Peptides against a protein of PDB entry 3T6J. Designs and how they scored, part 80

Target 1, 375 residues: chain A of PDB entry 3T6J
Amino acid sequence: PIVESYIGFIESYRDPFGSRGEFEGFVAVVNKAMSAKFERLVASAEQLLKELPWPPTFEKDKFLTPDFTSLDVLTFAGSGIPAGINIPNYDDLRQTEGFKNVSLGNVLAVAYATQREKLTFLEEDDKDLYILWKGPSFDVQVGLHELLGHGSGKLFVQDEKGAFNFDQETVINPETGEQIQSWYRSGETWDSKFSTIASSYEECRAESVGLYLCLHPQVLEIFGFEGADAEDVIYVNWLNMVRAGLLALEFYTPEAFNWRQAHMQARFVILRVLLEAGEGLVTITPTTGSDGRPDARVRLDRSKIRSVGKPALERFLRRLQVLKSTGDVAGGRALYEGYATVTDAPPECFLTLRDTVLLRKESRKLIVQPNTRLE
Target 2, 372 residues: chain A of PDB entry 3T6J as posed
Amino acid sequence: PIVESYIGFIESYRDPFGSRGEFEGFVAVVNKAMSAKFERLVASAEQLLKELPWPPTFEKDKFLTPDFTSLDVLTFAGSGIPAGINIPNYDDLRQTEGFKNVSLGNVLAVAYREKLTFLEEDDKDLYILWKGPSFDVQVGLHALLGHGSGKLFVQDEKGAFNFDQETVINPETGEQIQSWYRSGETWDSKFSTIASSYEECRAESVGLYLCLHPQVLEIFGFEGADAEDVIYVNWLNMVRAGLLALEFYTPEAFNWRQAHMQARFVILRVLLEAGEGLVTITPTTGSDGRPDARVRLDRSKIRSVGKPALERFLRRLQVLKSTGDVAGGRALYEGYATVTDAPPECFLTLRDTVLLRKESRKLIVQPNTRLE

## One batch from the design tools (peptide; aimed at target 1 E11 N89 H263)

Design b2_p26_3_s4 (made by RFdiffusion4, then SolubleMPNN; from b2_p26_3, 9 letters changed)
Fold by OpenDDE base, seed 4:
Structure b2_p26_3_s4 (fold): chain B 375 residues (1-375), chain A 26 residues (1-26)
Amino acid sequence: as target 1 above (375 residues)
Amino acid sequence: VLTGELSVEGEEVGDIDYQVPPVNYL
């Protein structure tokens, strides 16, 4: 067996300022069969990066072939077990030295073990499809999120010598039509500059990349999905995201106007973007459960994913990247906090929906540490 | 980092509902 491990101060999600890493470590075994899918994704990564909705000038100057491995975790020491990892967490190192991606395959497998009767906020007609494709769709999402989400984009930097890593005369900001007016100075990082929104914003960008690129036939083919199966995987991936955006309300604290979980905040932001797209793409309907208490249903119109959802996500994702690349904290904060704002304004009435989400809250799953054996 | 649905904060630990099938790592 191939054993991988890491240990150190790695993830900063628990730091309100996104700066201090939590001490974390794991030991895992390589799942060769699943790793082969990610190897195919890596082989296509350079081409898929070109499909992202920003100019090549906002992408890495040189493609650096990363490693991508599916790992089954034997032991994980930390506050939370991720489904996927992209390391290092330093954008400067990612763009100049490269990175490694991992999918924690057995964590994903456990996460998707959902009983139909416990599956909240979906239409009955979607539940069986969701159960069937949740796992596969999330494998796709994790692969894209890590490799092409966290692994994509360029930071514009002026080094300590005053040299720029971009041509100031020729690079145009696609949102403004102007030359680049802001960048990272020497010693500035993504986390140091964007601070309180950095982690959630980056997760939102990576999740958005996953949704956007999962629409590409080549991506689904890499994962072994074609025809109707590919369309179902796409549908369930998007459905899972909009559902997650509703579930995210659990992690909002109204009294503090604060989010307690970066990924959930990111998913809520994506939900808001897709709701703003309108045209019946996403509908959240308050209902009454069989118990007579408040419930809700999320509906995603699969026929509008490409026509309505994709263009909305494209525009949003481009804005995220441009603001990130240019170090435009003011613009980035205005955009992100705007979508992350939770009010009780109609038609959504998110604070009221939050009460429903809390009422329907599921118990946290217990992950039991696995064993290996010789046979 | 992606966190799955495991990111749900709860006071109550859920039941062990699923075991990952054995994988041959050789």
Scores: peptide ipSAE 0.244, ipTM 0.717, DockQ to the pose 0.060
OpenDDE base, seeds 1, 2, 3, 5: peptide ipSAE 0.218, 0.187, 0.020, 0.206; ipTM 0.651, 0.681, 0.513, 0.632; seed 5 fails the geometry check

Design b2_p26_4 (made by RFdiffusion4)
Pose (drawn by RFdiffusion4):
Structure b2_p26_4 (pose): chain A 372 residues (1-112, 116-375), chain P 26 residues (1-26)
Amino acid sequence: as target 2 above (372 residues)
Amino acid sequence: ALRGPSTAGTYYFSDVGEYDVAFEPP
């Protein structure tokens, strides 16, 4: 459509329980030139789902070209203006017929070297160069194969299923599936507090995982003297964001105030656990004399160590999502999402520095439409 | 049939996350 639109109580992020949605609406025009660079990603999108750490039976049944667009926003009502979105928020529809992927083009043109804190003098160079371009990649993957992948196991009214039980097996356990989503049950209704952050974490992780693929970069025009940097800046940005996320964590209440930032911190912790000097957090000192930190990500060890930690992570997340296992999902997540002062990081002590170097986000003014 | 809503997949910026929104006055 020339004009793209949508509205309702949709994103569930701000409900302390995680079920009730917050009202919004948007009207934006579809840009053509930048969209083809996405419809390309849609065309070859079919294969990639099978590159995911879980078998094809643990994935959605068919596939689709649901849609991927680039929208110049006219009116976005509500609290915020996301860079990209995958909707509608009803999973059942995501699997049965389809969904849609939205990359807002003109919001980007808004959001783009001393404020590059927690990086090094190198780094921020590659950051300034490849952040914008890589942003499209991460978004495309986050939206398309982030939430586009995965399958829910639901018990329909009768004792039957939405799938064949005897032929499905859990790779982690080896047994046959003993858990699932029953009638009326949904992602938010079960995982609740964690559902948003957990699902987002999965999407971003698939983002990096498939951001390691030559083909996607060929779609975005990255290869050779190119294919490096953009991947690096992407991962580096992910680990740095994992550091900045401490600001949005409330230690007193042992509570996270966001899904994305928390998820990013979790991915950071998983990478730190992979160890092998791949990632480091150094309690440095800024030129101003105050405290500071430098995030060190060895790029040569990306494929040899980090990737395994990813696909094992995604495998587990997805496995617990399909069977709807909350116990394992939490135990696996809230454990990763835990914030403590234990070394050799001391996140409780780092958080202060994160708050000192903290940033306050900008404001996006919007135009109106007068009737003549 | 639809059972109920679930979390919408969105992408927020890595530095500060989501951005605030305001309208121009008439």

Design b2_p26_4_s1 (made by RFdiffusion4, then SolubleMPNN; from b2_p26_4, 11 letters changed)
Fold by OpenDDE base, seed 1:
Structure b2_p26_4_s1 (fold): chain B 375 residues (1-375), chain A 26 residues (1-26)
Amino acid sequence: as target 1 above (375 residues)
Amino acid sequence: KIRGPSPTGIVEDPDVGLYDVVFEPP
């Protein structure tokens, strides 16, 4: 088998300021079958990048073909095991030198162990579909998230010599209709500028890219889904995201007004965006469980994903990208923190829902002894 | 293909952390 590994200070999710990397390492084996699917996605990446909701001027000037590999992790040392990796974590290098994408496929499989009777916050009618398509939809989402999420977008930069990597006279901000008024100066990075929100913001952007592009027929075809199956994969992917947004409340600390997990914060933000879209797209209903204690249900109207969800996500995603590209920290923070705010305001009453989420939290599963099997 | 759990640890919620599984030592 093909073995891959890495070690070092790589991910900065544990740094509240998003700057310092956590020391981690893994040893993994290449999953050839799944890697082949990602290679097909890579082959379509240049075209799919054009489908993203920002002008070409906000996208990379030159497409650099990345590597994308699915890995089955054998050993991982760190505080958290990622399902997907996009490296290097330097935007300048991603734009000029390229990047590598990795999916830790068997990490995703751990999530599949959820028993139907323990699956929380879903309507009964959705549980079977969710169980059936959770895995496949995750593959789609991770692929898009890493390759076209983290792998997309341009940062406007003025170098140390005063030169711009964009034409100041012709590039127009699609949100304002005006010329570009802000950019990254020499020495400024995404993490240094956006600091406390950088990681979560970027994850939110990447997740949004996944949801947005998974609606594209070509994407589903690449992953081998057609017809009703493709629609179910889309539905479950979106459903998973809105459910995750609710589950995310576990990782919010009200007393400190902070989030403890960047991805979950991102998912909550997306939930808020989709709730804001209204029109019955997403509904969270507090209920009473069979045990007489608080429960909740998340419902996603499948028929409104394209008509209501996509436009809402498009607008939001474009704003994320524009603010990122222009280094508009004030605007970016205002936007992101606005959606990341957790209050008990009606109708959602998120703090109350948080109590419900905590109440319904599954017991921890212990992975006592790692084992691998050839199947 | 190779299937199996991740290294020894605790997964708080298998449905949480699509891209980052919260891992804690036992």
Scores: peptide ipSAE 0.021, ipTM 0.554, DockQ to the pose 0.086
OpenDDE base, seeds 2, 3, 4, 5: peptide ipSAE 0.021, 0.022, 0.032, 0.019; ipTM 0.572, 0.567, 0.540, 0.541; seeds 2, 3, 4, 5 fail the geometry check

Design b2_p26_4_s2 (made by RFdiffusion4, then SolubleMPNN; from b2_p26_4, 12 letters changed)
Fold by OpenDDE base, seed 1:
Structure b2_p26_4_s2 (fold): chain B 375 residues (1-375), chain A 26 residues (1-26)
Amino acid sequence: as target 1 above (375 residues)
Amino acid sequence: KIRGPSPTGIFEFPDTGLLDVAFEPE
C-alpha cells in the first residue's frame, strides 16, 4: 500500500488568534478507490471554479492542478482528527505553488456510525434518508470543501515594491460597484489580518462552497450520483449542514461570548444565513421529547434549496470572498460576527436551543484504539 | 512561537472509539 504521513505545526484551530499551529502528525494509507473520485473532481476543478459566485478577477490567475487523495488513517496524533485537509495553509503558497488535498476516509466512516435511535434533531421522515446518504454526501462536501473551497479565491496584494497583483483601474468590487479600495500589504496574511475570525471565516467559506457547488449536476456525476440519488445527496448534504449548525451551539460558551470550534461556528453561521433567507427553507421547532424534556427538530424544505437557499448562499459566499480578497477586516468581521452572534432573541431563541442541544448531547467516544485489517 | 498556517480541514467528531482501517495490500 501507498503510505502517506505528515508531521509538524500545521493547524491553528486551538489558537484563539488562529496563528499558532498545533503540533500533529499522522500515518495513513491511500484509498485508491475513493482517490479516483477525487481525481475526477480535480480534472473538473478549473471549470467548476468558474461556477463560483465571484468575478474571475477574484479568482486565482492561474489554475494549479492540485493533488487529491483519500487516506485511511492508521494513526493520528493531535487534538482532533480532521475529515479533510488542504495544505499548505498559507494562501500565498496556495496561489503560487499549489496545494494538496486529503480526505481522511475512515474518519468519515467512523462518524457515520450513528444509530438511528440516537439521531437527534431530525424529523422521523428524514432519519432514514439521512443515515443512508450522510456518508456519500459528506464525501461530496469534503471534496468540494477542500478542493474548491480552500483551493479557491484570490487575495489582492501589494508587494514590497508597490506592485499589485490586480489591475487597480479595471477590477471592480462586485458588492460596491467601485474600484478596489483595500488589499493586503507586504507582510500581511489572511491570519494576521483577520486574526480571531480567520479560521472560522475560512471554514465557513469552504463549507459554503461545498453547499453551493454540490447543486451542480457535474459534481454529483463525478461522485457517481444521478437522478433521484443525486437529489437525495444534495438534500442530505444541506440537511446535515443545517443540523450541524444547531449542534454547533454545544461549542459556544455564552459566558465568554466565544466559540470553541471553528468549523462548528462556521456551520452555525451558515444556518443563520439560511434561516435569514426565510420562505420556509429552514425551520427549527422546539418540541418535547418522549422523556418529557425539551427537544428540537430541524426541517429543510427540499423544494426551496435551489429557489431560496442557493441565492442566499450565493450572495453570502460572494460577500465572504470579496471581503477576504480585499482584506476588508472591518467588513468581514461585521458580517461574520453578525451571523455568529448567539442570542436568545425570537424566533429562534438560540440560547434556549443551546440548552436543548446540551440536554440531548450524547457522550462522544474518543478514538483511542485503531483497528487495522488487510482485506 | 511558530506561526502556523490557518487551519484548512473539515472536522467531524466521531461517535465511536474505534477507527477501522481496511486497505488493499497493494
Scores: peptide ipSAE 0.024, ipTM 0.508, DockQ to the pose 0.230; fails the geometry check
OpenDDE base, seeds 2, 3, 4, 5: peptide ipSAE 0.024, 0.022, 0.019, 0.021; ipTM 0.465, 0.587, 0.498, 0.480; seeds 2, 3, 4, 5 fail the geometry check

Design b2_p26_4_s3 (made by RFdiffusion4, then SolubleMPNN; from b2_p26_4, 12 letters changed)
Fold by OpenDDE base, seed 3:
Structure b2_p26_4_s3 (fold): chain B 375 residues (1-375), chain A 26 residues (1-26)
Amino acid sequence: as target 1 above (375 residues)
Amino acid sequence: KIRGPSPTGTFEFPDTGLLDVVYEPP
């Protein structure tokens, strides 16, 4: 078998300032079958990058063909095991040297096992579909999230010699219509500039890329979905995201006004964006469970994903990228923290919903990592 | 065929939809 491993201070999610990496490491074996799908995605990456909702001037100058491999992890040392990895975690290196993408296939497989009777916050009519397509849709999301999410976008930089990596005279900010007015100076990084919101903001961007690009027929084809199956995968992917946004409330601490998990905060932000879009796209309805206690239902109108959801996400995603590219921390914080704020304001009453989420909370999955086998 | 560790050996609970599965000790 092909064995891969890494070790070091890699992920900074546990650092409130997003700067200090947690020491982690893994040993894994390559899953050739699943890797083939990601190889096809890589082959289409350059073209798919053009589908992202920002000008080419805000994308990497040179496409660097990345590596993407599906791995079955044998052992993982760390506080958490990811479903996907994009390394290195330095935007400058990603732009100049390239990056590697990894999907931990057996981690994803654990997520597939959901008991219908324990599946919370979904309409009954959606449960079977959700169970059926959760895995496949998640594979799509992870692939897009890592490869085209984390692997996309340009940072505008002025180097130590005063040279810019963009033409100040011709590059236009698509949000303002003006020339670029801010950038990263020598020594400034994404994490150093955006600090407390950097990790979650980037995850939100990556997740948004996934949702946005999963609508592209070529993406679904790469993963082997066509026709009704493709539409179901899209629906379940979006449904999973809005559900995750609700579940995310578990990781918010009202007393400290902070989030304890970057990905969940990101998913809540996306939920807020899609709720703001209105027009019946997403509805969260408080209900009473069979036990007589508070419950809730998340509804996503499938017919409005493209007409309402996509445009809303497009605008939001473009704003995320523009603010990231220009190093506009003030604008970035205003945007992101605005959507990440949890209050009890109507109509959603998120703090009340949080109580419901906590009430319906079940134990988290624990991944046990035995050896692999030959079949 | 190489098969990775089977999820059947894990403790499975409702899916949180995490790309990063965080372990928090009890």
Scores: peptide ipSAE 0.019, ipTM 0.560, DockQ to the pose 0.073
OpenDDE base, seeds 1, 2, 4, 5: peptide ipSAE 0.021, 0.023, 0.025, 0.018; ipTM 0.536, 0.536, 0.528, 0.580; seeds 1, 2, 4, 5 fail the geometry check

Design b2_p26_4_s4 (made by RFdiffusion4, then SolubleMPNN; from b2_p26_4, 10 letters changed)
Fold by OpenDDE base, seed 4:
Structure b2_p26_4_s4 (fold): chain B 375 residues (1-375), chain A 26 residues (1-26)
Amino acid sequence: as target 1 above (375 residues)
Amino acid sequence: MIRGPSPTGVVEFPDVGLYDVEFEPP
């Protein structure tokens, strides 16, 4: 088998300032069959990047073909096993030198072994569909998240010699209609500038890219979904995200007004964006469970994903990218923290919903590391 | 990096996120 491994101070999600990497390592085996799908995604990446809702001037100047491999992880040493990885985590290196993507396929495969009776916050009529397509839809999400999420966008930089990597006279900020007013100076990085929101913000951007691009028929085709299956995959992917946004409340600490998990914060932000879109796209309804205790249901109107959801996400995603590219920390923080704010204000009453989420949470689970065997 | 949508992963430090994952051999 083809063996992949990495080790080092890689991911900074556990650093409140997004700067210090946690020591992490894995050993994995290449899954050739699943890797083929990601190879097709890579082959389409340059074209798909153009579908993202920002001007080419905010995208990488030159497409660098990345590597994307599906891995079956044998051992993982770290605070948690991801579903996918994009490395290096330095945006400057990503845009100038390239990057590698991996999907931890066996993590995805097992993570979705959910018992129907334990599946919280979904309508009964969605549960079977969700169970059926959660895995495949998340494969799509992971691929897009890593390759076209983390792998997309350009940072505007002024180097140590004073040279810009963009034309100051011609590049226009699509949000303001003006010339670029801010950028990264030499030595400044995404993490150093955006600090406490950097990790979650970037995850939110990447997740948003996944949702946005999964609507593209070519993406679904790459993953082998067509017709009704493709639509179901899209629906479940979006449904999974809005559900995750609700689940995310577990990781909010009201007393400290902070989030304890970057990805969950990101998913809550996306939920807020989609709720803000209105028009019945997303509905969270407090209910009473069979046990007589508080429960909730998330409903996503599949017929409004493209008409309501996509435009809302497009606008939001563009703003995320523009603020990231320009190093506009003030604007970025205002935007992101605004959506990340958790109050008990109607109609959502998120703090009340949080109580429900906590009430319905599952016990912490265990990871059983796999073995190989000779056949 | 992306993690699963379940309420698992990195939480308050130094706690680690755990997944209900039992891998099948390749």
Scores: peptide ipSAE 0.131, ipTM 0.558, DockQ to the pose 0.116
OpenDDE base, seeds 1, 2, 3, 5: peptide ipSAE 0.084, 0.055, 0.080, 0.078; ipTM 0.628, 0.560, 0.598, 0.538; seeds 1, 2 fail the geometry check

Design b2_p26_5 (made by RFdiffusion4)
Pose (drawn by RFdiffusion4):
Structure b2_p26_5 (pose): chain A 372 residues (1-112, 116-375), chain P 26 residues (1-26)
Amino acid sequence: as target 2 above (372 residues)
Amino acid sequence: SVPFTPDATAPAGHADPPLPVAFEPP
């Protein structure tokens, strides 16, 4: 459509329980030139789902070209203006017929060297160069194969299923599936507090995982003296964001105030656990004399260590999502999402520095439409 | 046509945390 639109109580992020949605609406025009660079990603999108750490039976049944667009926003009502979105928010539909992927083009043109804190003098160079371009990649993957992948196991009214039980097996356990989503049950209705952050974490992780693929970069025009940087800046940005996320964590209540930031912190911790000097957090000192930190990500160890930690992670997340296993999901997540002062990081002590170097987000003014 | 959604069963799948927005005065 020339004009793209949507509205309702949709994103569930701000419900302390995680079920009730917050009302919004938007009207934006579809840009053509930048969209083809996405429809490309849609065309070859079919294969990639099978590169995911879980078998094809643990994935959605068919596939689709649901849609991927680039929208110049006219009116976005509500609390915020996301860079990209995958909707409608009803999973059943995501599997049965389809969903849509939205990359808002003109919001980007808004959001783009001393404020590059927690990086090094190198780094921020590659950051300034490849952040914008890589942003499109991470978004495309986050939206398309982030939530585009995965399958829910649901018990229909009768004792039957939405799938064949005897032929499905859990790679972690080896047994046959003992858990699932029953009638009326949904992602939010079960995982609740964690559902948003958990699902986002999965999407971002698939983001990095497939951001390691030559083909996607060929779609975005990155290879050779190019294919490096963008991938690096992407991962580096992910680990840095995992650091900045401490600001949005409330230690007193042992509670996270966001899904995205928490998920980024989790991915950061998983990478730190992979160890092998791949990632480091150094309690440095800023030129101003106050405290500070430097995030160190060894790029040569990206494929040899980090990737395994990823696909094992995604395999587990997805496995627990399909069977709808809350116990394992939480135990696997709230454990990773835990914030403590234990070394050799001391996140409780780092958080202060994160708050000192903290940033306050900008404001996006919007135009109106007068009737003549 | 504008699709409408009455409630929420799962996250909208935002790529990033949204930026705050404001409207110009008329």

Design b2_p26_5_s1 (made by RFdiffusion4, then SolubleMPNN; from b2_p26_5, 12 letters changed)
Fold by OpenDDE base, seed 5:
Structure b2_p26_5_s1 (fold): chain B 375 residues (1-375), chain A 26 residues (1-26)
Amino acid sequence: as target 1 above (375 residues)
Amino acid sequence: EVPVQESSTAPAGNTTEPLPVVFEEP
């Protein structure tokens, strides 16, 4: 078997400033069959990048083809096990050696093992479909998230010699219609400029890329889905995201007005964007459970994903990218924190919904690491 | 042509199950 490992101070999610890495490590075995799907995605990545809702001038000038591998984790040491990873996080190494994407396949499989009776906040008619397609849809989402989410977009930079990596005279900001007015200076990075919102903002961008591009037939074909199956995968992927946005409220601390998990904050933001789109795309309805206590149901109208959801997400995703590219921290913070704000304002009453989410909270899943033996 | 500088990305670990993170208030 092909064995892969990593060890060191890698992910900085636990650092409020996103700079200091947590020590973590894993040992894993390559899943060749699943890796083949991601390799096909990599082969199409350069073309799929053109489908993203920003001008080519806001995309990377050259696409560096990464490796993408599905891994079965044998052991993982850290605060938590991710579903997907994009590494390295160091610019010097990425410039010289490139980057690699990994999907932790058996971790994903564990996450998908949800009992129907424990599945919260979904309509009964959606539960069976959700259970059936949650895994496959998440594979699509993770692949897009890592490769084309984190792997996309250009930062406008002025180097130490004063040279720009973009044409100041010809590049136009698609949101303002004006020339580019801000950029990263030498020594400035995404994390250093956007600081406290950098991680969650980037996760939101990556998740949005996943939702947006999963609508493309070529993506579904790469993963082996066609016809009705492809449409069901799309539906469940979007449904999972809006449900996750509701579940995210668990990780908001009202007393501190802060979020405790970057991905969940990102998913809440996406939920807010899709709710704002209106037209019956997403509906959250407070209900009463069989136990007589508060409950809720999330409904996504599949017929409105392309007509209502896609345009809303397109506009939002473009704004995220433009603000990121230009290093517009003020604009980026205003946009992102606006959608990340949790209040009890009607019609959603998110703080009240949070109480319901907490009431219906599931026990944390325990992941047991396997023992491997040679036969 | 100015050499393409690789853009820095935030650490990317997509999680299926959220992990609680303690942020210090600035």
Scores: peptide ipSAE 0.020, ipTM 0.505, DockQ to the pose 0.146
OpenDDE base, seeds 1, 2, 3, 4: peptide ipSAE 0.017, 0.007, 0.019, 0.008; ipTM 0.526, 0.452, 0.524, 0.476; seeds 1, 2, 4 fail the geometry check

Design b2_p26_5_s2 (made by RFdiffusion4, then SolubleMPNN; from b2_p26_5, 13 letters changed)
Fold by OpenDDE base, seed 2:
Structure b2_p26_5_s2 (fold): chain B 375 residues (1-375), chain A 26 residues (1-26)
Amino acid sequence: as target 1 above (375 residues)
Amino acid sequence: PVPVESGSTSPAGLTEEPLPVVFEEP
């Protein structure tokens, strides 16, 4: 078996300012079969990057072919075990030197395990479909999230000598129609500049890339889905995201007006974006459970994913990228924190929904070190 | 409170059931 490991101060999610890495490490075995799927995605990455909703001038100047491996983790040391990893976490290095992607396959497999009777907040008609396609759709999402999410986009930089990595005269901000008016100066990084929102913002961008690109037939083909199966995978991926946005409320602390989990905050933001799109795309309905206590149902109209959802996500995702590229912290914060705000305002009444989410919450389960065997 | 999960992508939930890792022969 091929063994991979990493160790060090890597992820900054525990730092409120997104700068200091938490000590983390794993030992894992390469899953060759699953890795092959991601290699196909890598082979198409350069083409798929062009499908992202920003001009080439906002994308990396040079595509650097990354590594992508599926790993079965034997041991993981850290505050939490991820489903996927993209390293290094420095955008400048990602841009100039490249990056590596990993999917923790057996972690994903654990996440795929779902008991129908415990599946909350979905319509009954969606439960079986969700159970069937949760795993495959999540594989797609993780692959896109890591490779084309975290692996995409350009930061506009002025170096210490005053040179720009973009043409100031010709590059146009697609949101404003004007020339680029802000950039990263020497010594400024994504994390240092965006600080408290950097981690969650980037996760939101990466998740949005996943949702956006999973609509592309080539992506589904790479993962082996065609026809009705592909459409079901798309539907379940989007459904999972909007459901996750509701579940995310667990990780919001109203008294402190803060989020305790970057990915969940990101997912809530996406939910808000898709709710804002309107037209019946996403509906969250408070209900009464069989126990007579509050419940809720999330409904996603699959027929409106492309017509309503995609355009909304496109605009949002482009905005995220443009603000990131230009180092526009004020604009980025206004946008992101706006969607991340949790109130009890109608019609959604998110604080009330949060109570429902907490009521229906199951105890967090722990991942346990797996048994290993040779077959 | 639930600890913050690390990594670029974290699932919404996990299960307590350990999964076996199968090694392929070289």
Scores: peptide ipSAE 0.021, ipTM 0.525, DockQ to the pose 0.061
OpenDDE base, seeds 1, 3, 4, 5: peptide ipSAE 0.019, 0.023, 0.023, 0.013; ipTM 0.532, 0.596, 0.560, 0.503; seeds 1, 3, 4 fail the geometry check

